# Ledger of designs, part 14: peptides against a protein of PDB entry 3HUF

Target 1, 320 residues: chain A of PDB entry 3HUF
Amino acid sequence: MWIIEAEGDILKGKSRILFPGTYIVGRNVSDDSSHIQVISKSISKRHARFTILTPSEKDYFTGGPCEFEVKDLDTKFGTKVNEKVVGQNGDSYKEKDLKIQLGKCPFTINAYWRSMCIQFDNPEMLSQWASNLNLLGIPTGLRDSDATTHFVMNRQAGSSITVGTMYAFLKKTVIIDDSYLQYLSTVKESVIEDASLMPDALECFKNIIKNNDQFPSSPEDCINSLEGFSCAMLNTSSESHHLLELLGLRISTFMSLGDIDKELISKTDFVVLNNAVYDSEKISFPEGIFCLTIEQLWKIIIERNSRELISKEIERLKYA

## One batch from the design tools (peptide; made by RFdiffusion4, then SolubleMPNN)

Design b2_p22_2_s4
Fold by OpenDDE base, seed 4:
Structure b2_p22_2_s4 (fold): chain B 320 residues (1-320), chain A 22 residues (1-22)
Amino acid sequence: as target 1 above (320 residues)
Amino acid sequence: SEEEKKKKEEKEKEKKLLENEP
């Protein structure tokens, strides 16, 4: 989200969130959803127009800011952004930090981009929330991204957590739920005057983890917990591969169960399968190798003795 | 409430600032 602050008291010492939309900035405007009052004798009654665009799809993957347009409103001394005079037709900015000088005001408005990018595990939830979140200047998507800061867990009653949720947890992404999204949708008016009134997602995350026995106490309990073990997996998802890497596993990939030869078996402690392959091909599993799903693996890795549990299962199947 | 008093004082300060600027 865009946050503005100012040097001196020209913004009354307050930080403000700027959501996508158009703002008239000046000395003689009242603070509201479309106006920013700036207190300085050097600033025109109506000085500039700020226009913040909604997030692009590219912004989701890059964590880049919503486009920030600045137009001078034909003022005597103009407007500058990053020491450059704003053009007559206005200019657009994609920098994460903007120093906005209004006329001859000795104090600048500092706009900075606070990265917030929400990944959804469920396309239906994305479809439900994306529009509202985009109107808050929050990029949203389904795919994993290095820019992802928050992850919306798919809540299915009585189901295991998804691979996406497992991976988000190990990546230390803040896991959130629908209650937090609902709260974000209501804060738009309350945060106009004070950006510090933004709800802390970390409290929501702590509550999710505390109330769900499918999570370990911390990501650190699982990261590299399986160091020294080797697995083979179907080349199915990047998230599954990255999850297994975060566990410290040596990973071999195969295209079909038929590609699992004696050489691969000799170098592999266990085979990781998705649920569909595991259920359909149980009868075709190679002899002498431990086959499990990611969800079964997850149930083992959240245990305090995960290494011992896996070792016992590997031994049991090598001698069966 | 003390919060309502503080908001009222801020609004009065804001109004005075607006009235004193030429």
Scores: peptide ipSAE 0.020, ipTM 0.396, DockQ to the pose 0.125
Fold by OpenDDE base, seed 1:
Structure b2_p22_2_s4 (fold): chain B 320 residues (1-320), chain A 22 residues (1-22)
Amino acid sequence: as target 1 above (320 residues)
Amino acid sequence: SEEEKKKKEEKEKEKKLLENEP
């Protein structure tokens, strides 16, 4: 989201969130969803127009800002952005930091991009929320992205957490739920006067972790917790691979259980399967190797003695 | 504070700029 602040109390000492939309900026406008009052005698009554575009699909992957258009409203002294005069037709900016000078005002409006990208693991929830979140200037998507800051957990009572949720947690992504999205959708008016009134996702995240026994106390409890162990991974997602890497595992990837020979069994501590393969191939597991699902592995990893638990299961099957 | 001094200098610059606007 774009946040503006200014020197010299020209924004009344307040910060403001700018959502996608059009804003008239000037001395003689009232602060609302489409106007920004700036208090200086050096600025025009109506000085500039700011237009913030909705996020692009590319912005979800890059964490780039919503495009920021600035147009001077035919003022005597013009408008500058980053010390450059805005062109007669207006100019568009993709920089994360903008210093906007209105006329001869010695104080600048400082606009900065606060990155917020929300990943969903559920396409139905994405379909419900994407339009509203895009109108907040928040990129949304289903695929993993290095720009992802938040992850929406689907609250199904009594269901195991998804691999996407497990991975988001270990990546230190802020996990949020539908309650946070609801709250986020209501704040548009309150944040006009004070950008600090933006709801803290960390409170939602803390409440999710506290109230769900499927989460460890911190990601740090699980990161590299299985360092020194080796696994073979069969028919798993890219998220599953990255999850196992964050656990500190040495990973070998295979296409079928038939690729697991005696040599590989001698070098591999356990095999990780998806649920479909685990359920279908349960009878045909290679002898002398521990096979488990990611969800079964997760249940072990969240325990304080995860290394001892894994070691006992490996030993049990080597001597069976 | 140095911040109050800077704010005062900037306000004086603003006042001078406004006085020099025709």
Scores: peptide ipSAE 0.025, ipTM 0.572, DockQ to the pose 0.233
Fold by OpenDDE base, seed 3:
Parts: C-alpha cells; structure tokens; sequence
Structure b2_p22_2_s4 (fold): chain B 320 residues (1-320), chain A 22 residues (1-22)
C-alpha cells in the first residue's frame, strides 16, 4: 500500500494510506476518499492529482508498488517528484519512495510503498477476496512468491493444515485467516485520516498459532531440524521440495515408485509421498524404506523429539 | 537539539518565502 507523510506539519502530522483511486491534492480541499488537504500558503488551492492504479499480476511476484501517477494541475510553480519536474501530461512512477514537492513549498510529501502481497491457499477464497484486496492496493495470488508477505490459511482444509500453510509458516510468512480479511475490508474509511489504524496481522497470526496445535511455537523449531537426514520425493510440487529443504533434508527426486532402486534406498532415510500415491500404492512400496506423506512428516517435525522419532521409524523398517 | 535547530531553520525559510510572495 502507498503511505504518505510530510515534513513541516503540511499533512497535519498524520500519515495516510492511498488506496487505488484518484486524489486531488491542494490547500483548499477537504480530506476525504478523493482529496488530500495540504496546509501551506505556497501550495495552490488545487495543486496536483495523484492516481494510484490497482496492482498488476506482476506486482504480486515482484512486490512492486501500485503505479503512482502524478499530474500538476497547471500551477504556477509546478510539481516535482524526486527533484524532477512532472511533465505537462503527468508522469507515472514505480519507485518505492517518492519525494513530492508541490510548487515552492519547502516541505515535501514523502510517499513510500509498504509491501503487502497476500497468497491464498484456496482458489475459492482468492475468488471471494481478490477484488476487494486489489481495491486496497494489495496484490493477490495462489502461487508461491518471494514477494508474499501474508498467507491466507484455509479453515476448511479438514483436520490438517496444507503443505502451503506448512511452507508459509516455515518461510516466516504472516499466516492470516478470513477474519483478518474481513477486518481489513472494514478499515478503508478509518485509515484515510490515520494510516496507523491498519489492523495488526501479527496479532491475527499469533492467535492462529496459539489456537492450533498443528503449529510449532516458532518456525525456528523446525528449520533445519532434520539436518543430516536424506529423503526421496516424487517430483510433484516445488512447494513440497522447498518445504523439505527448509527442514534441512538432502532431497532426491524420482518420477515413479519404480525409479526407487537399491542404490537410492541405500542413500535415503525415507520417502515422502503425496496422499494419493501413499493411499493407492501402499502395497507396492519398496521394501526396506520408510514411506510417509508430507502431512505425516509434519506431525513428526512439530514434536520436540522429531529426530528420535524419525530415527526410530527408519530403524523399524531397516531391521524388519 | 539538532532537530529543533533544523525545524527552526525550516520555519525561517518558510517565513522568508512567505515574505517574498507578492
């Protein structure tokens, strides 16, 4: 989201969120959803127009800002952004930091991009919320992204958290739920006057973790917890691979259960399977190797004695 | 404080700018 603040109390000492939309900026406008009052005698009654675009799909993957358009409203002394005069037709900016000078005002409006990119675990929830979140200037998507700051946990995911939720947690993404999204949708009017009124996603996250026994107390409890062990996995998802890497596992990939030969078994402590393969192929598992699902692995890794538990299961099958 | 000095210099600049507006 774009946040503006200013020097010299020209914004009345307040910070403001600029959601996607158009704003008239000037001395003689009243603060509302489409106007920004700036208190300086050196500023025109109507000085500039700011236009914030909705996020692009690219912005979800890059964490880039919503495009910020600035137009001078034919003022005597113009408008500058980052010390450059705004062109006659207006200019568009994708920089994360903008110093906006209105005319000869000695104080600048500082616009900065607060990155917020929300990943959804469920396409139905994305479809429900994406439009509203995009109108807040929040990029949304389903795929993993290095720009992802928040992850929406699917509450309907049965009795177990999804691989996406597990990975988001270990990646230190702020896990949120539909209750946070609902709250976020209500604050749009209140944050016009004070950007600090944005809901704390960390409080939502703490509450999710506290109330769900499927989470460890911290990502640090699980990161590298299985260092020194080796696994093989079916090449099904990059997310599952990255999850296993965060556990400190050495990973081998295979395309089918038939590719699991004696050499691979000799170098591998256990095999990680998806639920469908695990359930359908139980009778066809390679002898002498521990096979489990990622959800079964997760149940082990959240225990304090995860290394001992894994070792015990490996031994049980090597000596059977 | 250096911050108070800077604010005072900025206010003096603003005052000079306002005095030079016709």
Amino acid sequence: as target 1 above (320 residues)
Amino acid sequence: SEEEKKKKEEKEKEKKLLENEP
Scores: peptide ipSAE 0.023, ipTM 0.556, DockQ to the pose 0.217
Fold by OpenDDE base, seed 2:
Structure b2_p22_2_s4 (fold): chain B 320 residues (1-320), chain A 22 residues (1-22)
Amino acid sequence: as target 1 above (320 residues)
Amino acid sequence: SEEEKKKKEEKEKEKKLLENEP
């Protein structure tokens, strides 16, 4: 989201969130959803127009800012952004930091980008929330991205957490739920005057972890917990591979259960399968190898003695 | 520089003007 602040109390000493939309900026306007009052005698009554675009798909992957357009409203002394005079037709900016000078005002408006990108685990929830979140200047998507700051899990009472949720947790992404998204939708008007009124997602995250026994106390309890072990996995999702890497596993990939030969068995401690393959092929598992699902592996990893539990299961099958 | 002095005087004038607006 864009946040503006200013020197010399020209914004009344407050920070303001700018959502996607159009704003008239000047001395003789009242603060609302489409106007920004700037208190200075050196600026015009109506001085500039700011236009913030909605996020692009590229912004979800890069964490880049919503495009910020500035137009001077034919003022006597013009408008500058980053010491450059704004062109007659307006100019667009993709920099994360903008110093906006209105006319001869000796104080600048400082605009800065606060990155917030929300990944969804479920396409139905993305479809429900994406439009509203984009109108807040928040990029949204389903795919993993290094720019993601938040991850939405669906609260299904009694369901196991998904691989996406497990991976988001280990990446230290702030896990949120629909209750936080509902709260975000209500604050749009209140944050116009004070950007500090933005709800803290960490409180939502703490409540999720505290109330769900499927989460360890911290990601650090799980990261590299299986260092020194080797696994084989079916070539399924990139998230599953990255999850196993974060556990410190050496990973071999295979395309089918028929590719699990004596060589693979000799160099592999256990095989990780998806639920569909595990349930269908459980009777046909190769002798002398430990096969489990990611969800079964997760249940072992959240235990304090995860290494001992894995070692016992490997030994049990080697000597059977 | 004379420009830096002028900018400082403008900042002080504008600061005083903001402090005196009710």
Scores: peptide ipSAE 0.026, ipTM 0.556, DockQ to the pose 0.105

Design b2_p22_3_s1
Fold by OpenDDE base, seed 1:
Structure b2_p22_3_s1 (fold): chain B 320 residues (1-320), chain A 22 residues (1-22)
Amino acid sequence: as target 1 above (320 residues)
Amino acid sequence: EKEKEEEEKKKKEAEEEEEKLI
């Protein structure tokens, strides 16, 4: 989201979030959803127009800012952004930091981008929330992204957490739920005066982790916890691969159970399968190897003695 | 002076905590 602050009390010492939309900036406007009051004798009554665009699909993958358009409203001394005079038709900016000078005001408005990118595990929830979140200047998507800051957990009572949720947790993404999304949808009015009134996602996250026994106390309890073990991975998602890497596993990827020969069995501690393959091929598992699902692996990995539990299960099946 | 440095340090720590929140 875009945040603005300014020196010399020209914004009344307040920090403000700017959502996608159009703002008239000037000395003689009242602060609201479409106006930014600036307090200086050197600033015109109506000085500039700021227009913040909604996020693009590219912004979800890059964590880039919503495009920031600045137009001078035919003022005597113009408007500058990053020491450059704004053109007669206005200029558009994709920089994360903007120093906005209104006329001869000695104080600048500093605009900075705080990246918030929300990944959804469920396409139905994305379809429900994407429009509202985009109107907050928050990029949204289903695919994993290096720019992802938040992950929406699907709250199904009594269901196991998904691989996406497991991976989001291990990569230290803030896990949020529908309650946080509801709160985000209502904050537009409160954050006009004070950007610090933005809802704390970390409180939501702490509450999710505390109230769900499927999470360890921290990602650090699981990261590299299986260092030194080797697995074969069959018919899993990219998220499943990255999850197993974060556990510190040496991973071999295969297309079918038929690719697992005696040589590979000798070098592999266990095989990780998706649920569909595990359930269908349960009778045809290679002899002398431990096969499990990612969800079964997760139930072991969240235990404090995960390495001992895995070792015992590997030993049990090598002698079976 | 010390109170102002502690307030700036607390403000910076709060900004760093807010940067961890996003």
Scores: peptide ipSAE 0.000, ipTM 0.280, DockQ to the pose 0.034
Fold by OpenDDE base, seed 4:
Structure b2_p22_3_s1 (fold): chain B 320 residues (1-320), chain A 22 residues (1-22)
Amino acid sequence: as target 1 above (320 residues)
Amino acid sequence: EKEKEEEEKKKKEAEEEEEKLI
């Protein structure tokens, strides 16, 4: 989200969130959803127009800012952004930090981008929330991205957490739920005066972990917990591969169960399968190797003795 | 039309006050 602050109390010492929309900036405007009052004798009554665009799909993958347009309202001394005079038709900016100088005001408005990108595990939840979150200047998507800061877990009552949720947890993404999204949708008016009133997602995340026995106490309990073990995985998902890497596993990939030869078995401690392949192909599993799902693996890795549990299962099936 | 005239009027008033501050 865009946050503005200013030197010399020209913004009354307040930080403000700028959501997507158009703002008239000047001395003689009243602070509201479309106006930013700036208190300086060197600033025109109506000095500039700020326009913040909604996030692009690219912004979700890059963690880039919503486009920030600045137009001078034909003021005597103009407007500058990053020491450059704004052009007559206005200019658009994609930099994460903007120093906005209004006329001869000795104090700048500092606009900075606080990255917030929400990944969804469920397409239906994305479809429900994307519009509202985009109107907050929050990029949203389904695919894994290095820019993702928050993850909305799929809530199915009585189901195991998804691979996406497991991976989001291990990569230290803040896991949130629909209650946090609902709260975000209501704060738009209250945060106009004070950006610090933005709800803390970390409290939501702590409550999710505390109330769900499928999570370990921390990602650190699981990261590299299986260091020294080797697995084979069907080349099906990047998230599953990255999850297994975060466990410290050496990973071999195969294209079909028929590609699991004696050489691969000799170098592999266990085979990781998706649920569909595990359930359909149980009869075709290679002899002398431990096959499990990612969900079954997750149930083991959240245990305090995960290494001992895995070792026992490997031994049981190598000698069966 | 009326909104454009009010914007032009507010613009002109803004310019006249910038001239008085210099």
Scores: peptide ipSAE 0.021, ipTM 0.503, DockQ to the pose 0.032
Fold by OpenDDE base, seed 3:
Structure b2_p22_3_s1 (fold): chain B 320 residues (1-320), chain A 22 residues (1-22)
Amino acid sequence: as target 1 above (320 residues)
Amino acid sequence: EKEKEEEEKKKKEAEEEEEKLI
C-alpha cells in the first residue's frame, strides 16, 4: 500500500494510505476519498493530481508498488518528484519512495510503499477476495512468491493444514484467515485520515497459531529440525521440495516408485509421497524403506521429540 | 529537549522563508 506523510505539519501530522484511485492535492480541498488537503501558503488551491493504479500480476511476484502517477495542475512553480520536475503531461513512478515537492513549499510529502502481497491457498477464496484486495492496492495470487507477505489459510473445521500453509508458516509468512480479510474490507474509510488504523495482521496470526494445535509455537522450532536426515520425494511440486529443504533434509527426487533402487534406499532415511500415491500404491512400496506423506511428516515435526520419533519409525522398517 | 528546540527552530526558519516567497 502507498502511505504518505509530510514534514512541517503540512499533512496535519497525519499519515494517510493512498488506495488505488485519483486524488486532487492542494491547499483548498477537503480530505476525503479523492482529495488530500495540504496546509501551506506556497501550495496552490488545487496543485497536483495523484493517481494510484491497481496492482498488476507482476507486482504480486516482485513486491513492487502500485504505479504512482503525478500530474501538476498547471501551477506557477510546478511539482517535483525526487528532485525532478514533473513533466507537463504527468509522470509515472514505480520507485518505493517518492519525495514530492509541491511548488516552493520547503516541506516535502514523503510517499512510501508498504509491501503487502497476499497468497491464497485455494482458488475459491482468491476469486472471492481478489477484487476487493486489489482495490486496496494489494497484489493477490495462488502461486508461491518471494514477495508474499501474507498467506490466507482456509478455515475448514477438522481439516489438516495444507502443504501451502505449512510452507507459508516455515517461510515466516504472516498466516491470516477470512476474518482478517473481512476486517481489511471495512477499514478503507477509517484509514483515509490515519494510516495507523490499518489492522495488525500479526495479531490475527498469533490468534491462529494459539488456537490451532497443528502449528508449532514458532517456525524456528521446525526449521532445520531434521538436519542430518535424508529423504527421497516424487518430483511433484516445488513447494513440497522447499518445505522439506526448510526442515534441513537432504532431498533426492524420483519420477516413479520403480526408480527407487537399492542404492537410493541405502542413502535415504525415508520417502515422502503425496496422498494420492501413498493411498493407491501402499501395496507396492519398496521393501526396507519408511514411506510417509507430508502431512504425516508434519505431525512428527511439530512434536518436541521429532528427531527421536522419526528415528524410531526408520528403525521399525529397517529391522522388520 | 535540545532536539525538539532544533526542530522548532528549523520549522520557524522554514516558515519565515515561506513568508518571503508570497
Scores: peptide ipSAE 0.027, ipTM 0.540, DockQ to the pose 0.484
Fold by OpenDDE base, seed 5:
Structure b2_p22_3_s1 (fold): chain B 320 residues (1-320), chain A 22 residues (1-22)
Amino acid sequence: as target 1 above (320 residues)
Amino acid sequence: EKEKEEEEKKKKEAEEEEEKLI
C-alpha cells in the first residue's frame, strides 16, 4: 500500500495510508477519505490532486506499486516529484519512493510503497475478497509469485493443509485467514490519520501456527530436511515440484506410472503422488518402490526425526 | 547526537527559507 509521511511537521507528524482513489492535497482542506491537509504557508489552499489506481495483474507478479498520478491544480509555483516538475496534464509514477514537493515548501511529502501481495489457495475465496482488497491497493491472485507476501489459508477444521499452504509456509510467506481479511475491511477509516493502525498479519500467522498441529515450529525445520534422498513425481504441479526442491530432494519427473522402470526404481527412494492418482492407481503401483502422497510426506516432514522416519519406511519396502 | 543536530539544523534552515518566501 502507499504510505505518506512528511518533513517539517507539514503532515502534523502523522503517517497516512493512501488507498486507491482520488485525493485533493492542500493547506485549506480537511483530512478525510478524499482530502489531505498539508500545513505550510507556501502551499496553495488546493495545491495538487493525487490519484492512486487499483493494482494491475503485473503488480501481483512484481510486487510493484499501484500507479500514482500527480496533478498540479494550476498553482503559481507548481508541483515536483523526484525533483521533476509535474506536467500540465499530470504525470504518473511507478517508482516505490516519491519525493513530492508542493510549490516552494522546503519540506517534502515522502510517499513510499509498502509491499503487500496476497495469494489465495481457493478460487472461491479470491472471487469473494479480490474486489475489496484491490480497493485497499493490495494485489491478489491464485498463481505462485515471488512477490507474494501473504497467503490465505481456508479455515476448514479437520482438513489437511493444501500443497499451496505447505509451499507458502516453506517460502516464509505470512499465512493469514478469512478473519484477517475481514479485519482489513474495517481499517479503512481508522488509518486515515494513523497508518500504524493497520492490523498485524504476523499475529494472525502466529495464532494459526500455534493452533494447528500440521505446521512445524519454523520453515527452517523442514528446508533441506530430506537432503540426500531422491524422489520421482508426475510432472503435473509446479508448486509440488518447488515444495520437494525446498525439502532438498533430488527429483525425477515422469509422465505416467508406466514410465517407472527398473532404472528409475534403482535411483529413487520413493515416488510422490497426488491424492487422485494415489487412490485411483494404488493397485498398479510398481513393486519394490515406496509410493506416498504429498500430504503423507508432509506428515513425516513435520516430525523432528523426519530423516529417520523416511529411512525406516524406505528400508521396510526394499526388504519386503 | 550529531545526526539529530544536523536534522534540527536542516529543519531550522528550511523554516528560515519558508519565512523568506512569504
Scores: peptide ipSAE 0.025, ipTM 0.544, DockQ to the pose 0.439

